# Peptides against a protein of PDB entry 1EBD, part 10

Target 1, 138 residues: chain A of PDB entry 1EBD
Amino acid sequence: KASYEGKVAAEAIAGHPSAVDYVAIPAVVFSDPECASVGYFEQQAKDEGIDVIAAKFPFAANGRALALNDTDGFLKLVVRKEDGVIIGAQIIGPNASDMIAELGLAIEAGMTAEDIALTIHAHPTLGEIAMEAAEVAL

## One batch from the design tools (peptide; aimed at target 1 A19 V23 A109)

Design b1_p12_6_s4 (made by RFdiffusion4, then SolubleMPNN; from b1_p12_6, 7 letters changed)
Fold by OpenDDE base, seed 5:
Structure b1_p12_6_s4 (fold): chain B 138 residues (1-138), chain A 12 residues (1-12)
Amino acid sequence: as target 1 above (138 residues)
Amino acid sequence: SDGGRAAAVLSL
């Protein structure tokens, strides 16, 4: 955020168009378990009048998480009901800090839950949980 | 590429 804001400010001072409002700035808490978020929380979307599906999948049902004996938490997708577009994601669990990048990309690209659900994720991986959560949203 | 974005990081 701060680095980006500094760039936008420098571009504005230089007389360049400074209008890139990013929808997806990731936030990470390096705790145990890790917490990561990008885009809308479910409640934020609701407060703005966006009708959303909150699709949640637990790490306890993820094959890699089971193999690692690290099954606490979940991935949540916030999906706009109108068009199936992913507008937010939250991850609490193993490797959340890195896994949020896929969802950040999905949000920035305007991808749908179907796009993620139809993307083959390697089995078994932690990242597979994004696909599983996307399937819940369908 | 629209440039680098830094995540908000909170360390516990």
Scores: peptide ipSAE 0.031, ipTM 0.553, DockQ to the pose 0.045
OpenDDE base, seeds 1, 2, 3, 4: peptide ipSAE 0.012, 0.012, 0.019, 0.011; ipTM 0.419, 0.409, 0.433, 0.415

Design b1_p12_7 (made by RFdiffusion4)
Pose (drawn by RFdiffusion4):
Structure b1_p12_7 (pose): chain A 138 residues (1-138), chain P 12 residues (1-12)
Amino acid sequence: as target 1 above (138 residues)
Amino acid sequence: MTIREAAKELVA
């Protein structure tokens, strides 16, 4: 957040019509099962008065997670029911800090569960759980 | 360029 604003400030000073414009910022915590979040949590969304569905997919079902032998974790997609647009995501499990980037780019650009579900991911990887979760969302 | 604008360009 600080670095982004740093650029916005200098650009505004120079005359560039710069402004602060992002839909979300990811936050990561390096706990044992590292966790990452971006956008709304399922509860924040409905407390905001939004009809949102949530899809939750476990690492216990992913093949790479079994190979890593760390199966405690999940990925959750908070999706606006009215248009399938993803507005929040939460990952708890190995490499959540890296996996968060895909869901983040999706939120920032206003993509849908289908947009992600129709994207072929690598197999066997963890990042593909997002594919399976969006499939669950659909 | 904003993060929102860059994000839309990357996934275009």

Design b1_p12_7_s1 (made by RFdiffusion4, then SolubleMPNN; from b1_p12_7, 6 letters changed)
Fold by OpenDDE base, seed 1:
Structure b1_p12_7_s1 (fold): chain B 138 residues (1-138), chain A 12 residues (1-12)
Amino acid sequence: as target 1 above (138 residues)
Amino acid sequence: ATPRQLARELLA
């Protein structure tokens, strides 16, 4: 967020049209395992009166994670029940810091769990877990 | 919007 705001400010100073208009800001902790989040947590959505589906899939069931012997953690999607729109995601596990970007894009674009579920992911990859979690939400 | 997003909007 700070980096993005700095970019907007620099562009404004340079005389280029720029605006801060975003839906979600990723947060990353580079621990072992890594932690990443974007958009709503399940409880945050509930506290605001949003009816959500929390779809969770473990890395222990992901083929690439198994091959890497790095299976701690999970991916969770927070999906609005009314329309299936993804409003949040959390990842604890291998490469969470990079994998969160796909879900940030999905949230910014107003995508649904169906959109992710129907997107072909390479096999076997860590990113495939997003598709698996999306299928849980259907 | 993606084609799928547009389709959902039209069918909603």
Scores: peptide ipSAE 0.030, ipTM 0.603, DockQ to the pose 0.065
OpenDDE base, seeds 2, 3, 4, 5: peptide ipSAE 0.026, 0.026, 0.023, 0.025; ipTM 0.590, 0.587, 0.558, 0.588

Design b1_p12_7_s2 (made by RFdiffusion4, then SolubleMPNN; from b1_p12_7, 5 letters changed)
Fold by OpenDDE base, seed 4:
Structure b1_p12_7_s2 (fold): chain B 138 residues (1-138), chain A 12 residues (1-12)
Amino acid sequence: as target 1 above (138 residues)
Amino acid sequence: KTPVELAKELLA
């Protein structure tokens, strides 16, 4: 965020159109396991009156996580029930800091859980968990 | 509880 804000400022100074106008700004904690979040938390959405489904998938059920012996945590998608649009995501687990980018993209693009579920993810990968969680939301 | 454990509980 700070780096991006700096880039926007630099581009503005250089006369290029640029703005910080994100729906989804990621937050990452480089702990063990890593924690990452983008968009709405489930309770936050509920507090704002958004009817959501929280689709969660554990790393303990992810083939790559098992192979790495790093299965602590989960991925959670916060999906708006009205239209299936992903409005938030949280990841606690291996590579959460990198994996959150896919979901940030999905949220910014207004993608649905179906979009992610129908996107083929390589097997076995940690990123496959996003697809699995998306399938849960369907 | 570690901060991560607490986070997992909050996000469960």
Scores: peptide ipSAE 0.223, ipTM 0.822, DockQ to the pose 0.024
OpenDDE base, seeds 1, 2, 3, 5: peptide ipSAE 0.223, 0.222, 0.208, 0.218; ipTM 0.824, 0.824, 0.816, 0.818

Design b1_p12_7_s3 (made by RFdiffusion4, then SolubleMPNN; from b1_p12_7, 6 letters changed)
Fold by OpenDDE base, seed 5:
Structure b1_p12_7_s3 (fold): chain B 138 residues (1-138), chain A 12 residues (1-12)
Amino acid sequence: as target 1 above (138 residues)
Amino acid sequence: MTPRQLARALLA
């Protein structure tokens, strides 16, 4: 957040057209397990009148998480029902801090759950959980 | 619109 705001401020001072879009700013808590989020929470979307699918996949079903003996938590996608666009994501679990970057990019690019579900992830990885959660949203 | 969304729109 603050680093991005500082860049936008510097661009604006330099006379470049720059605006802060807060939709895809990631937030991370470096706890054990790690917690990361970007975009809407399911309840926030509902409170704003956005009809959403909340697709959740557990690390307990991810092959890499099993191999690491680190299976606590889940990935959750918040998908707008009208067009299938990913508008938010939450990760609680191993490597959540790094994996949230993919979902931040997906939101910024206006990607759908189908775009993620059809993206080949390396096997076995923790990142496959994004694909699995996207398949749950379809 | 993503490249995949565009591809779908061209195949519809």
Scores: peptide ipSAE 0.022, ipTM 0.589, DockQ to the pose 0.066
OpenDDE base, seeds 1, 2, 3, 4: peptide ipSAE 0.019, 0.020, 0.019, 0.018; ipTM 0.555, 0.564, 0.554, 0.553

Design b1_p12_7_s4 (made by RFdiffusion4, then SolubleMPNN; from b1_p12_7, 7 letters changed)
Fold by OpenDDE base, seed 5:
Structure b1_p12_7_s4 (fold): chain B 138 residues (1-138), chain A 12 residues (1-12)
Amino acid sequence: as target 1 above (138 residues)
Amino acid sequence: ATPVERARALLA
């Protein structure tokens, strides 16, 4: 967030129109396993009266994670039932700190779980778990 | 266009 705000400020000084309007600010803990989150947690959404689907997919079922012998954890998508829009994501597992970026982008763009499910993810990759979780939400 | 939007366009 601070880095992006700095970029916006630099662009403004350089005469380029820019605005900060964040929807999804990622949070990362570089533990083992890594933890990353963006947008709503399931309970946060429920507390605000948002009807959600929490779609969870384990790294133990991911081909790349198996190949890496690093299968602890999961990816969870928080999907608004009303329109299928992704409003949150949590990742506990390998490369969570980098993988959260795709989901942050999806949330900022107002994408649905189906959008991610229909995006080709290379096989086998850790990132493929996002597609798998999205399919669970459908 | 999102994947869903493009899919709809192709099927229109």
Scores: peptide ipSAE 0.276, ipTM 0.831, DockQ to the pose 0.067
OpenDDE base, seeds 1, 2, 3, 4: peptide ipSAE 0.035, 0.110, 0.031, 0.080; ipTM 0.594, 0.708, 0.612, 0.661

Design b1_p12_8 (made by RFdiffusion4)
Pose (drawn by RFdiffusion4):
Structure b1_p12_8 (pose): chain A 138 residues (1-138), chain P 12 residues (1-12)
Amino acid sequence: as target 1 above (138 residues)
Amino acid sequence: LLAGHAAAVRAG
């Protein structure tokens, strides 16, 4: 957040019609099962007065997670029911800090569960759980 | 200003 604003400030000073414009910022915590979050949590969304569905997919089902032998975790998609647009995501499990980037780019650009579900992911990887979760969302 | 994209994304 600080670095982004740093650029916005200098650009505004120079005359550039810069402004602060992002839909979300990811946050990561390096706990044992590292966790990452971006956008709304399922509860924040409905407390905001938004009809959102949530899809939750477990690492216990993913092949790479079984190979890593760390199966405690999940990925959650908070999706606006009215248009399938993803507005929040939460990952708890190995490499959540890296996997968060994909869901983050999707939120920033206003993509849908289908946009992600129709994207072929690598197999066997953890990042593909997002593919399976969006499939669950659909 | 170069703004408004986030707002449009949030509105849908």

Design b1_p12_8_s1 (made by RFdiffusion4, then SolubleMPNN; from b1_p12_8, 7 letters changed)
Fold by OpenDDE base, seed 5:
Structure b1_p12_8_s1 (fold): chain B 138 residues (1-138), chain A 12 residues (1-12)
Amino acid sequence: as target 1 above (138 residues)
Amino acid sequence: ADSGKAEAILAG
């Protein structure tokens, strides 16, 4: 956010119009476990009257997380029921700060849970948890 | 590590 704001400010100062409006800005807390979010939280969506599916998958069930002995936390997808579009994601666990980028991309592109579920993720990887959570949302 | 506490931090 701060980096993005700095870029926008620099462009404004230079007299250039801001050409990009993002739907979602990621947020990261570099704690142990790491925390990351992008787009809607489940409750935020509900408060705005959006009917959502909250699909949660634990790192304890992820093969790579098990191999790393780092299984705390989960990935949650917030999926709009009407069309299956991913509108938010939260990750608490290993590599959350980097893994959120895939989901940020998915949200910005207007992808569905099905799109992610049908995307082959290498096995075993931490990133595979996004696919698993997407399958929960189907 | 406490994922419950982490979730509270993330939501806050």
Scores: peptide ipSAE 0.046, ipTM 0.726, DockQ to the pose 0.026
OpenDDE base, seeds 1, 2, 3, 4: peptide ipSAE 0.043, 0.040, 0.041, 0.039; ipTM 0.722, 0.709, 0.716, 0.712

Design b1_p12_8_s2 (made by RFdiffusion4, then SolubleMPNN; from b1_p12_8, 6 letters changed)
Fold by OpenDDE base, seed 3:
Structure b1_p12_8_s2 (fold): chain B 138 residues (1-138), chain A 12 residues (1-12)
Amino acid sequence: as target 1 above (138 residues)
Amino acid sequence: ADSGRAEAIRAG
């Protein structure tokens, strides 16, 4: 966030209009396991009257996580029930700080759970868990 | 970036 705001300020000084948009800015805690979030939490969506599907998939069922002996946590997608659009994501687990970027991109692009589910993810990888969670939401 | 994105999400 601070880096992004600095970039916007630099662009403004250079004469290039730019906007600060915090809707899909990731939040990361570099703990063990790592925690990352982008967009809506499930309860935030519900509080605003949005009907959502909370699709959760555990790292204990991910092949790469098993191979690394690092299976704590899960990935959760917050999906708008009406049209399947992804509006939030949370990751607790290995490499969460990097993996959240794919889901931030998906939210910014207005992608659906189906879009992620139909995207081939390399096997075995930690990132494959995003596809698995998306399938849960279908 | 779109300043109206948050409102669009809430509107559905």
Scores: peptide ipSAE 0.027, ipTM 0.627, DockQ to the pose 0.362
OpenDDE base, seeds 1, 2, 4, 5: peptide ipSAE 0.020, 0.024, 0.019, 0.022; ipTM 0.563, 0.613, 0.507, 0.570; seed 4 fails the geometry check

Design b1_p12_8_s3 (made by RFdiffusion4, then SolubleMPNN; from b1_p12_8, 4 letters changed)
Fold by OpenDDE base, seed 2:
Structure b1_p12_8_s3 (fold): chain B 138 residues (1-138), chain A 12 residues (1-12)
Amino acid sequence: as target 1 above (138 residues)
Amino acid sequence: ADAGRAAAIRAG
């Protein structure tokens, strides 16, 4: 967020039209395990009257995580029930700071859980967890 | 949730 706002400010100073867009702003903590979030948390959506599915998939069930001997945590998708659109995601686990980018893209593009579920992810990768969580949400 | 993000998500 700060880096993006800095880029917008630099463009404005240079005389170029620019605006800050807050559609999907990621938040990352580089702890062990890493934590990352984008969009709505489940309770935030509920508090705003949005009916959601919260779909979780654990790193302990992922082949790459097992191979790395790093299986703590999970990925959670927050999916709007009305139309299946992904409106939030949270990741606690290995490489969460990089993995959140796919889900940020999905939210920005207005993708559904079905879109992610039908996207083939390479095997074995940590990225498969996003696909697995999307399948849970169907 | 962030007000800008919330508005965009609800409109989608």
Scores: peptide ipSAE 0.024, ipTM 0.605, DockQ to the pose 0.228
OpenDDE base, seeds 1, 3, 4, 5: peptide ipSAE 0.021, 0.022, 0.022, 0.022; ipTM 0.596, 0.579, 0.573, 0.599; seed 5 fails the geometry check

Design b1_p12_8_s4 (made by RFdiffusion4, then SolubleMPNN; from b1_p12_8, 6 letters changed)
Fold by OpenDDE base, seed 1:
Structure b1_p12_8_s4 (fold): chain B 138 residues (1-138), chain A 12 residues (1-12)
Amino acid sequence: as target 1 above (138 residues)
Amino acid sequence: ADDGKAAAILAG
């Protein structure tokens, strides 16, 4: 966020129009386990009258997390029921700070849970948890 | 982690 804000400010000063309106700004806390979020939390969506599915998948069920003996936490997708579009994501667990980028991309692109579910993820990886959570939303 | 706790950390 701060880096992006600095870039936007520099571009504005240089007389360049800020060409990118982001739908979602990631937030990361480098705790143990790491925490990351982008877009809506489930309750925020509900408070705005958006009917959502909160699809949650635990790292305890992820093959790579098991292999790493680092299985704390989960990934949650907040999916709009009307069209299956991902409008938010939260990750608490290993590599959450990097893994949130896939979901940020998905949200910015207006992708659906089906899009992620149909995306091949390498096995075994932590990133597969996004696919697993997406499948829960279907 | 608890969903509510995680949300509070990330939204705070």
Scores: peptide ipSAE 0.037, ipTM 0.709, DockQ to the pose 0.030
OpenDDE base, seeds 2, 3, 4, 5: peptide ipSAE 0.034, 0.036, 0.035, 0.035; ipTM 0.691, 0.698, 0.693, 0.697

## One batch from the design tools (peptide; aimed at target 1 A19 D21 E108)

Design b2_p13_1_s3 (made by RFdiffusion4, then SolubleMPNN; its pose is not in this set)
Fold by OpenDDE base, seed 5:
Structure b2_p13_1_s3 (fold): chain B 138 residues (1-138), chain A 13 residues (1-13)
Amino acid sequence: as target 1 above (138 residues)
Amino acid sequence: SARRAAMEALRAA
């Protein structure tokens, strides 16, 4: 966030039009397993009266995670029921710190669970878990 | 923009 805001400010000072226009700020904890989040947590959405689906998929069911013998944790998508838009995501597991970026992009772009579910992910990859979780939300 | 409107809607929810 600070880096992004600094870039926007520098561009504005240089005379180039720009704006800070973000929906979500990622948060990462580089623990073992890694933890990452972006956008709404399920309970936050509920507290604000947003009707959501929490779609969860475990790394234990991911082919790449199995091959790596690193299957702890899960990916959770927080999906608004009204229109299927992804409004949050949480990952606990291998490569969570990098994998959260795809979901941050999805949220910022206003994508739906269907959009992710219909996006072909290479097999086998850790990133494939995002597609699997999106399918759960359908 | 439509995007900004959607952001405001989320914040207001």
Scores: peptide ipSAE 0.021, ipTM 0.590, DockQ to the pose 0.059
OpenDDE base, seeds 1, 2, 3, 4: peptide ipSAE 0.017, 0.013, 0.021, 0.016; ipTM 0.530, 0.560, 0.611, 0.554; seed 3 fails the geometry check

Design b2_p13_1_s4 (made by RFdiffusion4, then SolubleMPNN; its pose is not in this set)
Fold by OpenDDE base, seed 5:
Structure b2_p13_1_s4 (fold): chain B 138 residues (1-138), chain A 13 residues (1-13)
Amino acid sequence: as target 1 above (138 residues)
Amino acid sequence: SARRAAVAAARAA
């Protein structure tokens, strides 16, 4: 966020049309395991009266995580029931700090769980967990 | 679900 806002400010000072325009801001904690989040948490959505599906998939069921012997944690998608749009995501586990970018893109683009479920992910990768969580939401 | 059916149909296309 701060880096992005700094870029927007620099462009504005230089006389270029620029504005802060985002729907979701990622948050990362570089712990072991890493923690990352973007958009709504499940309870935040519920508190705002949004009917959601919380689709959770564990790293213990991911082929790459097993191969790396690093299977702690999970990915959770928060999906709006009305239209299947992804409105939030949380990752606790290996490479969460980088993996959150795919889900940030999905939220900013207004993608659905179906869009992620239909996206081919390389095998075996940690990224496949996003597809697996999306399938849980279907 | 309707969503699962739609994904299955898309994968078969």
Scores: peptide ipSAE 0.026, ipTM 0.625, DockQ to the pose 0.021
OpenDDE base, seeds 1, 2, 3, 4: peptide ipSAE 0.026, 0.021, 0.019, 0.026; ipTM 0.645, 0.638, 0.605, 0.628

Design b2_p13_2 (made by RFdiffusion4)
Pose (drawn by RFdiffusion4):
Structure b2_p13_2 (pose): chain A 138 residues (1-138), chain P 13 residues (1-13)
Amino acid sequence: as target 1 above (138 residues)
Amino acid sequence: VRTRARTEEELMA
């Protein structure tokens, strides 16, 4: 957040019609099962007055997570029911800090669960859980 | 709730 604004400030000073414009910022916590979040939590969304569905997919089902032998965790997609647009995501499990980038890019650009579900992911990887979760969302 | 962020071209417009 600081670095982004740093650029916006210098650009505004120079005359560039720069402004602060992002839909979300990811936050990561390096706990044992590292966790990452971006966008709305399922509860914040409905408290905001938004009809949102939430899809939750476990690492226990992913093959790479079984190989890593760390199966405690999940990925959650908070999806606007009215248009399938993803507005928040939460990952708890190995490499959540890296996996969060994909869901983050999707939120910033206003993509849908289908956009992600129709994207072929690597197998066997953890990042593909997002694919399976969006499949669940659909 | 917003759909997406503005592009550079939209900010310049």

Design b2_p13_2_s1 (made by RFdiffusion4, then SolubleMPNN; from b2_p13_2, 5 letters changed)
Fold by OpenDDE base, seed 1:
Structure b2_p13_2_s1 (fold): chain B 138 residues (1-138), chain A 13 residues (1-13)
Amino acid sequence: as target 1 above (138 residues)
Amino acid sequence: VRRRRRTRAELEA
């Protein structure tokens, strides 16, 4: 957030029209395992009266995670039931700090779980876990 | 109706 706001400020100072325009701000904790989040947590959505699907997939079932011998954690998608739009995501596990970017893009673009499920992910990669979780949400 | 993956030919048409 701070880095993005810094770019907007720099553009404004340079005389270019610029505004902060975001739907989701990622949060990362560089622990072991890493933790990353963007958009709604499941409980936050429920507290606001949003009917959601919480689709969870474990790294223990991911081929790349197995190959790396780093299978702790999971990815969770928070999907609005009304239209299938992804409104949040959480990742605990290997490379979570980088992997959250795909979900940030999906949320900012108003994508659905189906959009991710139908996107081909390289095999074997940690990133496939997003596709697997999206399939759970369908 | 559920979406499907588009073929290369469909994307390039």
Scores: peptide ipSAE 0.036, ipTM 0.526, DockQ to the pose 0.036
OpenDDE base, seeds 2, 3, 4, 5: peptide ipSAE 0.031, 0.024, 0.032, 0.023; ipTM 0.519, 0.532, 0.497, 0.570

Design b2_p13_2_s2 (made by RFdiffusion4, then SolubleMPNN; from b2_p13_2, 6 letters changed)
Fold by OpenDDE base, seed 4:
Structure b2_p13_2_s2 (fold): chain B 138 residues (1-138), chain A 13 residues (1-13)
Amino acid sequence: as target 1 above (138 residues)
Amino acid sequence: VPRRRRSEAELAA
């Protein structure tokens, strides 16, 4: 966020149109387990009247997490029911701070849960959990 | 290139 704001500020100073919108900017807490979020939380979406699917998949069911003996937490996708567009994601678990980037990209690009579900993720990786959660949302 | 992020309105639409 701060780095992005710095870039926006630099562009503004240089006379280029630039705006900051915090909705799709990731928030990370480097705790154990790590926590990361981007876009809407489920309740935030509901409070705004958005009909959502909250698709949750646990790290305990992820092959890489099992291999690492680090299976705490889950990934949650917040998917708009109307069109399947991903509008938020939360990750609590191993490498959440890095893994949130894929979902940030998905949200920024207006991707659907189907887009993620149909993307081949390397096996076994923690990143597969995004695909698994996306499949739940379908 | 100007920077732009999806607004809450765009996300909610």
Scores: peptide ipSAE 0.026, ipTM 0.502, DockQ to the pose 0.137
OpenDDE base, seeds 1, 2, 3, 5: peptide ipSAE 0.025, 0.023, 0.023, 0.015; ipTM 0.522, 0.500, 0.488, 0.482

Design b2_p13_2_s3 (made by RFdiffusion4, then SolubleMPNN; from b2_p13_2, 7 letters changed)
Fold by OpenDDE base, seed 2:
Structure b2_p13_2_s3 (fold): chain B 138 residues (1-138), chain A 13 residues (1-13)
Amino acid sequence: as target 1 above (138 residues)
Amino acid sequence: VPVRRRSRAELEA
């Protein structure tokens, strides 16, 4: 966040149009397991009157997580029900700080759960958890 | 959340 804000400030000083979008900025806690979030939490969306699907997939069901013997946590996708657009994601688990980037990109681009579900992810990887959660949302 | 691009699903609809 601070790095992004610094870039926005620099662009503004240089006379380029720039804006800070706090909804699309990821938040990461480098704990064990790591915690990462971008966009809406499920309850935040509901409080704003957005009908959402919350799709959760556990690390314990992922082949890479099993191979690493690190299976704590889950990924949650918050998907707008009317059109399947991803509006939020939360990850608790190994590599969450890096995994959140894919979902940040998806949100920024207005992608749907179907877009993620139909994207081939390398096997076996922790990244497949995003694909699996997207399939749950369909 | 702002939508900056049309998803594949939107283009195929």
Scores: peptide ipSAE 0.020, ipTM 0.544, DockQ to the pose 0.177
OpenDDE base, seeds 1, 3, 4, 5: peptide ipSAE 0.020, 0.018, 0.013, 0.020; ipTM 0.527, 0.459, 0.402, 0.530; seed 4 fails the geometry check

Design b2_p13_2_s4 (made by RFdiffusion4, then SolubleMPNN; from b2_p13_2, 6 letters changed)
Fold by OpenDDE base, seed 2:
Structure b2_p13_2_s4 (fold): chain B 138 residues (1-138), chain A 13 residues (1-13)
Amino acid sequence: as target 1 above (138 residues)
Amino acid sequence: VPRRRRSEAELLA
């Protein structure tokens, strides 16, 4: 957030029109395991009257996580039920701080769970967890 | 999961 605000400020000072206009700002805690979140939590969406699907996929079911002997945690995908649009994601697990970027992009671009489910992820990778969670949401 | 690719027109819509 602060980094992007700095860029906007620099552009404004340089005389270029610029604004902070992001839908989703990631939050990361660099703990062990890492924690990352972007967009809505399931309960926040429900409190706002949004009907959601919360799809959860564990790291223990991922081939890369098993190979790394680091299988703690899960990814949760929060999907608007009406149209399948991804509105939030939470990750607890290895590399969560990097994995959240794909989901931040998906939310910012208004992508659906189907868009991620149909995206080929390299095998074996932790990134496949996002694809698997998206498949669960369908 | 649907196993089809979207056309370029669908992707750009």
Scores: peptide ipSAE 0.031, ipTM 0.530, DockQ to the pose 0.048
OpenDDE base, seeds 1, 3, 4, 5: peptide ipSAE 0.017, 0.017, 0.017, 0.028; ipTM 0.430, 0.448, 0.440, 0.491

Design b2_p13_3 (made by RFdiffusion4)
Pose (drawn by RFdiffusion4):
Parts: C-alpha cells; sequence; structure tokens
Structure b2_p13_3 (pose): chain A 138 residues (1-138), chain P 13 residues (1-13)
C-alpha cells in the first residue's frame, strides 16, 4: 500500500493524472499453515448488503497437498451471486501467500468463477485448488 | 491507467 501510493504521489506531482485505484490488496500471515486474504470475507460481504455465495475447497482433497503431507487448510471464494464476480478469497494452507496472487489478479480485474474454472491449471499443484473451488462455485 | 499500474505492480510482486 505504501509503495503504490508512493508512485501515485510522484506521478500526481509531475502532472500525471494519477489516482489511487485498486479494488483490493492481499494480506498474508506467515503462521504455520500460512494464510492469505484479499477482498471481502464472506461475512463482510453480506453485512455490506451483498448477496454473495461462498465456495470452500479443502487441501485434503488436492494431490500435491497430500504429497507435502500438510492437508490442514482450504480455499474460499466469495462470489457475488448476481453476476458470478469474485470479490474476496481466503486461503489457509501451504503456499497460500503465493497462491493468493491468482485470486487477487482476478478480483482486481473483475473476473468470474467461470473465468477461473475455465482456465486449465497445473496438475498436481496447489494453485489448481482455485480451479476446483470455482468449479464448486459454479 | 492507475488500475493497470496497480495490477502490474501486484503481478510483479
Amino acid sequence: as target 1 above (138 residues)
Amino acid sequence: TDREKYIEMFAAS
């Protein structure tokens, strides 16, 4: 957040019509099962007055997570029911800090669960859980 | 745009 604004400030000073414009910023916590979040939590969304569905997919079902032998965790997609647009995501489990980037890019650009579900992911990887979760969302 | 700049910075992180 600081670095982004740093660029916006210098650009505005120079005359560039720069402004602060992002839909979300990811936050990561390096706990044992590292966790990452971006966008709305399922509760914040509804408290905001939004009809959102939430899809939750476990690492226990993913093959790479079984190989890593760390199966405690999940990925959650908070999706606007009215248009399938993803507005928040939460990952708890190995490499959540890296997996968060994909969901983050999706939120910033206004993509749908289908957009992600129709994207072929690597197998066997953890990042593909997002594919399976969006499939659940659909 | 500022949105595109942000996405680029985020993707490069």

